# Ledger of designs, part 29: peptides against a protein of PDB entry 6RGO

Target 1, 392 residues: chain A of PDB entry 6RGO
Amino acid sequence: MALKLLGFNQDATCFSVISSNKGVTIYNCDPFGKCFELEKSTSNDEELDFLVEMLFSTSLIAVVDKTIGASKRKKLKIVNTKRKATICELTFPHEIMDVIMNRKIICVVLKSDQIFVYDISCMKLLRTIDVRGEKLKSTSKFRNSEAVGDIGVRVSLSTDNNSILCYSSYSKSDKENAPLNDIVVFDALKCIQINVLPAVHQSNIVCIACSPDGMLMATASEKGTIIRVFKTIDTENDEPILVNEFRRGSRPSRISEMKFNHDNTLLACVGESDTIHIFALPVTTTEADANEDDTLQQSSHSLSSSINGLQYISKGLANRFGKIIVSKIPTQSQQRHVAYIKIPENAKYRIGFPKDTTNTIHICGEDGNYLVYSIPRNEVGPCTLVKSNTFD

## One batch from the design tools (peptide; aimed at target 1 C88 R103)

Design b1_p30_1_s4 (made by RFdiffusion4, then SolubleMPNN; from b1_p30_1, 13 letters changed)
Fold by OpenDDE base, seed 5:
Structure b1_p30_1_s4 (fold): chain B 392 residues (1-392), chain A 30 residues (1-30)
Amino acid sequence: as target 1 above (392 residues)
Amino acid sequence: SLLLPTINWTMSEEEALKEIQELLKEAEEL
């Protein structure tokens, strides 16, 4: 059977898949098993396509049927899986490209590069963000949305109640073909723009991850060779703070998903490569624990590769839109993975970090494998397989 | 004119919102 992975929920307690014969299936991770099935409404051998976003391990899901007809692709169903009933249906002016939620907010991304922000508690529209709105004033040419394939607005939302929304935006270049290489940080509850990170990559951003607390974000371009981690809110001299720059690999490869663990100590990435990469983030020691003098000379080879500061070369041309060019960190000073998982070539995988175990990662594949790995703490190396299950 | 999304409730809005609030409460207890 052809499986299509949708992903894990926010805390990696569940994952969702599309089965060509069954429709949407949700699996519980522990104990492992099916917890919900949404049957295929049509007997046709058409390739099933759905968006499914879960509210943690609750029976609340958001569903978009992308399989057939422009009318269904514009409809978001809020479903109670326990009752097997739709609570409400939202109809949008354009095709839905993505849906993301937490306990407070639902964000709906349209093919029009619009983001609709809802308060989930009352299903009221809080904000419409038009990512094209600044650009439409200059170029009346709608990019015929047919020829620009998978390049659209990317979003990520913090899993906490602060509801920090990160989204890709068009660079303020006068070029008709400006890349989606800016990041906007938005408070989704207050409906306020907090920060703008200009030109974080040279090409379109294709993957964004927000940390659970919304304090960090990871970004990857269509090249997928370099991952950058930024602070979301804090700035230094009105410039974005780069916390880390990671090298995934030397060969271009699309990153499909990135996730932080619950304590912001690890960042994982997966995509079209045979390897899931796990990177260590610097632990922000809060000043308080500095007092215990215990002189254990553990030779922590601090791979403190001095992140030589991003020289934002603000070329001082007095035009109000200073192109902040993110300097490339030299390849020798780029951090590599601390851990990895080998996956089958051409198998699409999804990743999730469980809340309770910061050194555990959940992965699932379109090959029908659900796998739990332990991440090594003190050495650079492969993750250890702890548990395996199969699904169909 | 920005075409606004439309909401269709499958039950009364009051019953639907009550059900959403119960599910949100379950999510806060996790």
Scores: peptide ipSAE 0.667, ipTM 0.958, DockQ to the pose 0.878
OpenDDE base, seeds 1, 2, 3, 4: peptide ipSAE 0.653, 0.648, 0.645, 0.654; ipTM 0.956, 0.954, 0.954, 0.955

Design b1_p30_2 (made by RFdiffusion4)
Pose (drawn by RFdiffusion4):
Structure b1_p30_2 (pose): chain A 327 residues (1-135, 151-284, 335-392), chain P 30 residues (1-30)
Amino acid sequence: MALKLLGFNQDATCFSVISSNKGVTIYNCDPFGKCFELEKSTSNDEELDFLVEMLFSTSLIAVVDKTIGASKRKKLKIVNTKRKATICELTFPHEIMDVIMNRKIICVVLKSDQIFVYDISCMKLLRTIDVRGEKIGVRVSLSTDNNSILCYSSYSKSDKENAPLNDIVVFDALKCIQINVLPAVHQSNIVCIACSPDGMLMATASEKGTIIRVFKTIDTENDEPILVNEFRRGSRPSRISEMKFNHDNTLLACVGESDTIHIFALPVTQRHVAYIKIPENAKYRIGFPKDTTNTIHICGEDGNYLVYSIPRNEVGPCTLVKSNTFD
Amino acid sequence: SSEEPENETEDPEKAIEEIQELLEEAEEEE
């Protein structure tokens, strides 16, 4: 089958790719190279490694499952790339759905909507967050820098009226203090959530409305959450998969089950800005590095890696600059 | 009641030291 299940780095330095053949490879961007290659851990052809999230450019990797079910739900391994050794092997009572890391805090998301927060220096569990214990699945996002700030979608006070709903809660994982609770920002479920690298901004994706809403995160007034801007969906409602924020928080990238990737600018310093054409029934992931604000890195399951440029003052499409092919 | 995660590592003290060293190396590369 195709080379599916791409993962993207925080700093846009490299990306995680599960080659359907054997193990998982991690490439670099500049210069492009085979950075790390996991050995054989397989027994059948279509069984897939699912979840890999990494540090910036380091040797520290978070790896989850290999087998379809032998050791998948209840595993987390911490591996150094230079010496291929497992350090700490944590076990969890449920199935892992997503893992997000940063320089200070490691988050592990379970299928039962439990979020385990760890101080990464000693792996002490800071707090267990019973989201489904209070009231598709929960989508979680996190800031990259320090003062790492956690964002998760929570159910509303209409559990009695119906089973599924989605509001937003802002949480400071550094001090384990809940900062702001946002109301039902959508009349539908939440598909994907993106938080700014500095933790000041947040994006929301609806399944039915397909309109991205941006709210201030922490400095927002206590009385009411502050809405920043909204973005035109286009000609057709489409499911969104992954969104990213620029380092200066002027740009927002959007990708999904669509023909095109949309680029949204920010009035921090309107409907559409830059659009990148994309093959229809193939899936991609997004990133952009810290070095420049004009370059956007693209990861594709077709086997191609592309680097596009962004037009500052033109509403035109992006210009391709550099490309390379996968393995 | 909710359950907490467990660690299957033979020596957690050494595993913590190794994780700290990796973090120091990550800081130096910054």
Fold by OpenDDE base, seed 1:
Structure b1_p30_2 (fold): chain B 392 residues (1-392), chain A 30 residues (1-30)
Amino acid sequence: as target 1 above (392 residues)
Amino acid sequence: SSEEPENETEDPEKAIEEIQELLEEAEEEE
């Protein structure tokens, strides 16, 4: 049976899949089992394609049927899974490419490079973000949609109530083929642009992850060899703060998903490679709450090699065109993975971090495997398989 | 003019009430 993975919810308590025979199925992670099924509305042997975004463990899901015709691909449905009923239905001017949500916000990404930001509590449109902007409308002949099918606006939303939206934007190059290599940080609640990170990669950004608290953002380009982690809000001398630069590998490989764990201590990435990579993030101790209290000298020389995260202040060398080039962290200071999981070649996997267990990762595959791994904290090495389940 | 999305919801007020009930479920899990 052909499975397509839709992904985990925000806290990795559930994951959604498309089964060719059943339609959309949602699984609970613990106890493992099927909790919801959206039956296939049509008997056609057409390859099913859906967007499904679940709001945590709730009965609220956003659904887009991408299988059938141009009309349904523009339609967002909010569904109550307990009632098996559509409760809200919105039709957009263009095909929906992505849907993301938290407890406050729904963001709908269109093929037109527009982002519609809704207040979920009242389904009110707060903002339409046109990522192409007014100046590009004159020269954007629709890039012939055939050759560039995979390059569009990417988004990530914080899972917290602060609702920090990170999205890829076109660089201000006068070239007709400006890459999607800028990042905009946007307060989705206040509808305010907080920050702009120019030219964070040399090629189009294909994957973005926002931290749960919205304070960090990870980015990967089409090359997928280097992952960069930035502060979202904080700037130093009006320049973006590069916190980490991780090397996934030497070979180009698409990264399909990245996620932070709940405490921002880990970043995982998955994609077309046979390996899920997990990187340790240095805990940015905000120096603020080092109040003076008790001197208990317990000299336990745990060789926590404090990987002094050298905050390489990326002195943006303004090139001859005023573009800030994020200074490359020296290749010697590029951190490798702390942990890894081997996955079958050509199997698409999705990743999730449970809230309660910061050292655990959930993964699911189009091979029908749901796997729980323990992440080693003290040593660089493979993750340990803790739980295995199968789904169809 | 950015074309605003068409709202095809049969009962928008009831839909908002039901969304709010489902959002309360998301806050009780924390």
Scores: peptide ipSAE 0.540, ipTM 0.915, DockQ to the pose 0.828
OpenDDE base, seeds 2, 3, 4, 5: peptide ipSAE 0.531, 0.530, 0.539, 0.537; ipTM 0.912, 0.911, 0.914, 0.915

Design b1_p30_2_s1 (made by RFdiffusion4, then SolubleMPNN; from b1_p30_2, 15 letters changed)
Fold by OpenDDE base, seed 5:
Structure b1_p30_2_s1 (fold): chain B 392 residues (1-392), chain A 30 residues (1-30)
Amino acid sequence: as target 1 above (392 residues)
Amino acid sequence: SLQLPTDNTENLEEAIKELQELLKEYEELL
């Protein structure tokens, strides 16, 4: 049967899948099993496409029927999984491209490059963000999304109550084909723009991950060779703080998903490659009292690669086209993965980090495998398989 | 299409109440 993975929830306690024959199924991770199923209403051999966003392990889900020819592509359903009932339905002017939520906020991304921000507690619209701005309103050339792999606005939301929304925006280039290579950081509760990270890649951003606390963001372009990690809120001299630059690979490969673990010590990425990569982030040791004496010479060669913070050298040459060029970290100083998982070629996988076990990763595949891996702490190497389950 | 009964609960107040009850399920899971 053809499976399509929708992904893990915010804490990797559940994942959702589309089965061509059954419809939408939600699995619990531990104990492993089906916790919810929505049956397909039509016997048609139409390829099922849905957006399903979960609110942790609660009975609240957001559902969009994206099936081709469906009049429902503009409709968001909020569903109670216990009742199997629609609580409310929202209709949008354009096709829904993405839906993300936390305990406070629902964000709905439209094909129009608009983001609708709702208070989840009352489904009240707080803000409409127009990512195209005023200049692109005249060019009603909807990119015919059929041919060029749907380069729309990408979003990520913090899983905490601070509700930090990160989204890709068009660069200020007067070109009709400006890349989506800027990032905007937005307080979704206060409806205030906090920060703008200009030109974080040379090409369109295709993947964004916000940390659970909203303090970090990871970005990848359509090349998927380099991942950049930035601070979201903090700036140095009004410039974006680049915390890390990771090299996934030398060959171009699309990154489909990135996730931080719950303590911001690890970043995982998955995509079209045969490898899930896990990167270590520098632990910000708060200067808590390192008074105590214990001289234990554990020669853990911590790869304290001194990330000399490459200051964003904006050479402030005031030429009219202020392309802030992200200074490329020299290829020799680019960090590699600390851990990896090999996955089948051509199988799409999704990733999640469980809250309570910072050194484990959950993965699920369109091959019907749900796998739990242990991440090595002291060495660079493969993750160890701890648990395996299958689903249909 | 999924078989979701659309409760024609035009009652926005009942829908909001049910949303608030589901949001509390998270507080009970902590």
Scores: peptide ipSAE 0.436, ipTM 0.842, DockQ to the pose 0.220
OpenDDE base, seeds 1, 2, 3, 4: peptide ipSAE 0.298, 0.353, 0.335, 0.330; ipTM 0.809, 0.815, 0.808, 0.817

Design b1_p30_2_s2 (made by RFdiffusion4, then SolubleMPNN; from b1_p30_2, 15 letters changed)
Fold by OpenDDE base, seed 4:
Structure b1_p30_2_s2 (fold): chain B 392 residues (1-392), chain A 30 residues (1-30)
Amino acid sequence: as target 1 above (392 residues)
Amino acid sequence: SLQLPTDKTENKEEAIKKLQELLEEAKKLE
């Protein structure tokens, strides 16, 4: 059967899939099993396409029917899964590209590069962000968006109540074809722009992850060779703080998803490559007062790679051609993965981190595998498979 | 197309009430 993965919920307790024959199915991770099914209304062999965003383990889902030829690609349905009923329907002026939510906010991304921010408690529109309209205020000519296939605005939302929204924006470059390589950090509750990270990559940003607490953000470009991690809110001398630069690989490969774990100690990435990469974030040891006494010699080989080099992304040296060059962080400061999972080539996988087990990762594939891995903490190596289930 | 009965909650207030009930269920899982 052709499966299409929709992904995990915020705490990786559930994942959703499209089956060509059945429609939308939501699986519970533990105990493993179907918790919701939404049947296909038509026997037509039309390729089903949906967005499904679930609010944690609750009965609240947002659903968009994106099936080709359907006039419904502009409609967001809020559904109670226990009642199998639509609570409300919103209609947008353009096709819905993405939907993300937490306990406070729903963000709806349109093909028009607009982000609609809603208060979930009353479905009141708080803000419309026009990412193209922000570029109109710059002297730069608009890229005709029709030619830009898979390149659209990317978003990520913190899973906490602070509701930090990170989105990709067009650079203020005088070039007709300015890339989506800026990041805006936005307080979705207050509807205030907090920060702008200019030119975080040389090409369009295709993947963003916000940490659960909204304090960190990871970005990847179309090249997918380098992942950058920034502080979202904090700045140093009014400049963005780069916390980490990770090297996924030497060859270009698209990253489709990134996730932080719940304690901000790990960042995972998945995409078109045969490998899920897991990176360790430096634990900022808060100076816990080293009160003297207790002798327990737990040789925690803290991989305290002393990244003493807070390499300022100095305002990109305008080369002779006015290009903001992200200062090439010396390749010596680029960290590799600490752990990895091998996946089948050309299989699409999705990733999630469970809340209660910071050393585990949930993955699911369009091959019908749901897998739980243990992440090694003391060595660089493969993850260990702990649990496997199959779905159809 | 999905076979969801649209509860024709013709009343926006009833739709908001049903949504708030689900959000209160969400807070109990925290």
Scores: peptide ipSAE 0.310, ipTM 0.849, DockQ to the pose 0.219
OpenDDE base, seeds 1, 2, 3, 5: peptide ipSAE 0.290, 0.283, 0.272, 0.290; ipTM 0.837, 0.825, 0.824, 0.842

Design b1_p30_2_s3 (made by RFdiffusion4, then SolubleMPNN; from b1_p30_2, 15 letters changed)
Fold by OpenDDE base, seed 4:
Structure b1_p30_2_s3 (fold): chain B 392 residues (1-392), chain A 30 residues (1-30)
Amino acid sequence: as target 1 above (392 residues)
Amino acid sequence: SLVLPTDNTENKEEAIKELQKLLEEAKKLE
């Protein structure tokens, strides 16, 4: 059967899939099993396409049917899965490209590069962000973004109540083809822009992850060779703080998803490559007052590489040809993965981090595998398979 | 002109009550 993965919920307790024969199925991870099914309404052999976002392990889901014509692609349904009932339906002017939510807000991304921010408690529109409208203020002509395929506005939202929204924006370059290589950090509750990170990559950003607490974000370009991690809110001398630069690989490969674990100690990435990469983030040891005497010599070689804050002076030196030279971070500061998972070539996988087990990762594949891996902490190496299940 | 989404919900008050109930379930999972 052809499966299409929709992904994990915020705490990786559930994942959603499209089955060509059945429609949308939501699986519970533990105990493993079907918890909801949305039956295919049409007997037609049309390729099913849906967006499904869950609110944690609750019966609240947002659903977009992308299968049937331009009209349904503009409709967001809020559904109670226990009742199998639509609570409300919103219609948008343009096709819905993405939906993201937490306990406070829903964000709806349109093909028009608009982000609609809602209060989830009453479905009241709080803000419309026009990412294109921001570009127009910089005199750049809109080329029809229709020709650029999968390149659109990317979003990520903190899973906490602070509701930090990170989104890709167009650079202020005078070029007609300004890339989506800026990041805006937005307080979605207060509806205020907090920060702007200019030209975080040389090419379009295709993947963003926000940390659960909204304090960190990870970005990857269409090249997918380098992942950058920034602070979202904090700045140093009004400049963005680069926390990490990770090398996924030497060859270009698209990253489809990135996620932080619950305590911001790990970042995972998955995409078109045969490998899920897991990176360690430096634990900022807050200097907790080391007053208490407790002698336990456990020689955890914490690779406290005090990476002195590489002030990534993004002095966008426009060279004589109007190229923003993203200053090359010295290749010596580029960290590699600490752990990895091998996956089948050409299989699409999704990733999730459970809340309660910071050293565990959940993955699921369009091959029908749901897999739980343990992440090594003491050595660089492969993850260990702990649990496996199959789905159809 | 701001292109606004249209709410197609006939009973907005009932929908809000149901949303609030589900959100109280979500808070218990924190």
Scores: peptide ipSAE 0.490, ipTM 0.820, DockQ to the pose 0.836
OpenDDE base, seeds 1, 2, 3, 5: peptide ipSAE 0.480, 0.471, 0.472, 0.455; ipTM 0.835, 0.827, 0.822, 0.853

Design b1_p30_2_s4 (made by RFdiffusion4, then SolubleMPNN; from b1_p30_2, 13 letters changed)
Fold by OpenDDE base, seed 5:
Structure b1_p30_2_s4 (fold): chain B 392 residues (1-392), chain A 30 residues (1-30)
Amino acid sequence: as target 1 above (392 residues)
Amino acid sequence: SLELPTDKTKDKEKAIKELQELLEEYEKLL
């Protein structure tokens, strides 16, 4: 049976899958088992496609039928899983590309590069963000998303109540083919733009992850060789703060998902490669606990992540050359993974970090494997498999 | 297509109440 992975929920307590024969299934991680199933209403051999966004382990889900030929690709359903009933339905002018939510808001991304921000408690529209802005309204050339691989607006939302929304935006280049290589940081509750990170990659951003608290953001381009981690809110001399630059690999490979753990100490990435990479972030030692004299000379080579600021070299008066990000991090000193998981080359995987265990990662594959790994603390190496389950 | 039963009553107040009840499930899981 063809499985399609939708992903984990915000705290990795559940994951969702599409089965060609069954429709949408949600699994609980512990105890492992089916917690919700939506049956396929039609016997058609059409490849099922859905967006399913969960609100943690609650009975609230957002569902979009993305199946080709479906008249429903513009409809968001809010569903009560206990009742198996639609609470409300919203219809959009364009196809829904993504849906993300937390306890406070739902964000709906359209094929028109619009983001609709809703208060989840009443489904009131708070803001419509037009990422194209006024200049691109005239070019009714919808990029035929079929020919240029689905380069749309990417979004990530903090899982906390602060509701920090990070989204990819078009660079201010007067080129008709401006890349989606800017990031906007947005307070989704107050509907205020907090920050703009210009030209964070040379090509389109294809993956974004916000930390649970919204204080950090990770980005990857179409190349997927370098991951950059920024502060979301803080700036240094009105410039974005680059906290880390990680090297995933030397070969181009698409990153499909990135996640921070709940304490912002780890960043994981997965994609088309045979390897999930886990990177260590600098621990912000709060100054307070420096008093205990414990001389444990553990020669842990503290990866002194020198916070290398991004320098934007504005090449002079010619308005044509956007700000070029120059990494201050030498290519040889780019941090590697501290841990890894090997996965099958042809299986799409998803990742999640559980709240209660900062050194544990949940993964699930379209091969029907749900796996729990322990992340090594003291040594660079493979993760240890702790638990294995299968699903259909 | 997934056919979910829609309550015939487009009662926005009922829908808001049900949303609030489901959001209170989150507060009990914290």
Scores: peptide ipSAE 0.483, ipTM 0.833, DockQ to the pose 0.223
OpenDDE base, seeds 1, 2, 3, 4: peptide ipSAE 0.477, 0.471, 0.471, 0.469; ipTM 0.818, 0.812, 0.806, 0.855; seed 4 fails the geometry check

## One batch from the design tools (peptide; aimed at target 1 N80 I87 C88 M123)

Design b2_p8_3 (made by RFdiffusion4)
Pose (drawn by RFdiffusion4):
Structure b2_p8_3 (pose): chain A 327 residues (1-135, 151-284, 335-392), chain P 8 residues (1-8)
Amino acid sequence: MALKLLGFNQDATCFSVISSNKGVTIYNCDPFGKCFELEKSTSNDEELDFLVEMLFSTSLIAVVDKTIGASKRKKLKIVNTKRKATICELTFPHEIMDVIMNRKIICVVLKSDQIFVYDISCMKLLRTIDVRGEKIGVRVSLSTDNNSILCYSSYSKSDKENAPLNDIVVFDALKCIQINVLPAVHQSNIVCIACSPDGMLMATASEKGTIIRVFKTIDTENDEPILVNEFRRGSRPSRISEMKFNHDNTLLACVGESDTIHIFALPVTQRHVAYIKIPENAKYRIGFPKDTTNTIHICGEDGNYLVYSIPRNEVGPCTLVKSNTFD
Amino acid sequence: FNIFEELE
């Protein structure tokens, strides 16, 4: 099959790609190279490694499953790339759905909507967050920098009226203190959540409305959450997969089951800004590094890696700059 | 666990 299940780095330095042939490869951006290659751990052709989240540019990797079911739901391995050794192997009572890391905090998301928060220095579990224990699936996002701030979608107080709903809760994972609870920002379920690298901003994606809403995170007034802006969906409602925030928080990237990738600017310092054409029935992932605010890195399952430029004052499409091909 | 010392 195709080279599916792409994962994207926080710092846009490199990306995680599960080659359908053997193991998983991690490439670099500048200069482009085979950074890390995981050996054979397979027994059938269409069984896939699912979840890889990494540190910035380091040797520390979070790896989850290989087999379809032998050791998948209840595994987490911590591996150094230079010496290919497993350090700590944590086990969990449910199936892992997502893992997000930063310099201070490691988060593990379970299928039962449990979120395990670890101080990464000693792997002490700080707090277990029973989201489904209180009231598609939960989408979680996290800040990259320190003062790492956790965002997760939670159910509303209408569990008696119907089974599924989605509000937003802002949580400080550093001190394990809940900061702000946002109400039902959508009339539908939440598909994907993106938080700013500095933890000051947050994006929300609806399945039905397909309108991205941005709320202030922490400095927002206690009395009411502050809405920043909304963005035009385009001509057709489409499911969103992954969104990212720029380092200066002036730009927002959006990708999904659509022909185009949309770029939204921010009035921190309207409907549409920059659009990147994309092959229809192929899936991509997004990132942009810290070095410049004009470059957007693109990861594709077709085997191509592209770097586009952004027009500051023109509503035109992006300009391609650099490209390379996968393995 | 002290992962940072073992990474060395």

Design b2_p8_3_s1 (made by RFdiffusion4, then SolubleMPNN; from b2_p8_3, 5 letters changed)
Fold by OpenDDE base, seed 1:
Structure b2_p8_3_s1 (fold): chain B 392 residues (1-392), chain A 8 residues (1-8)
Amino acid sequence: as target 1 above (392 residues)
Amino acid sequence: YDIFSLLK
């Protein structure tokens, strides 16, 4: 059977899949099993496509039927899974490309490069963000998006109540073909822009991850060779703070998903490669009071890889061309993964971090595998398989 | 309406 992965919920307690024969199925991770099924409404041999976003372990899901030929690609349904009932339906002017949510906010991304921000409690529209801006409204010939692949506005939302929204935006180049290589950081509750990170990559951004607390953001371009991690809110001399630059690989490969763990100590990435990469973030030791306690001398040679976060002071060369955030991080100081998982080359995988176990990662594949891995703490190496289940 | 009241 052809499976398509929709992904994990915010806390990796559930994941969603499309089965060509059954429709949408939601699985619980622990105890493992089916918790919801949405039956296919039509017997047609049409390739099913859906967006399904689940609100944590609740009975609330957002559903979009994206099946080709379906007049429903512009409709968002909010469904109670326990009652099998539609709570509300919204219709948009354009096709829905993405839906993200937390306990406060739903964001709906359209093919028109618009982001609709809603208060989830009442489905009131708070803001419409037009990422193309007013200047491009006149010349918005729809890029015939048939030939130019899956290049659109990317979004990520913090899972906390602060509701920090990160989205890709067009650079201020006078060129008709400006890349989606800027990032805007937006307070989705207050509906204010709080930061702008200009030209974080040379090409379009294809993947964004916001940390659960909204304090960090990871970005990857179409090249997928370098992942950059920035502070979202904090700036240094009105310039963006680059925290980390990670090397996934030397060969171009699309990154489909990135996620932070719940304590911001790990960043995982997955995509078209045979490998899930896990990177360590520098723990900001808040100087909690090191109370003086006892001298036990055990000489364990902890390989303290001194992650000296070189705060590169950006001397502002004010040249008129849009300030590319040239990583001042020398290519030799690009950090590699600390852990990895090998996956089948032809199977798409999705990733999730459970809240209660910061060193555990959940993965699921279009091969029908749900796998739980332990992440090594003190060594660079493969993750250890802890649990496996299969699904159809 | 409160959506969370409809989830109970």
Scores: peptide ipSAE 0.151, ipTM 0.874, DockQ to the pose 0.763
OpenDDE base, seeds 2, 3, 4, 5: peptide ipSAE 0.100, 0.054, 0.104, 0.080; ipTM 0.858, 0.823, 0.859, 0.847

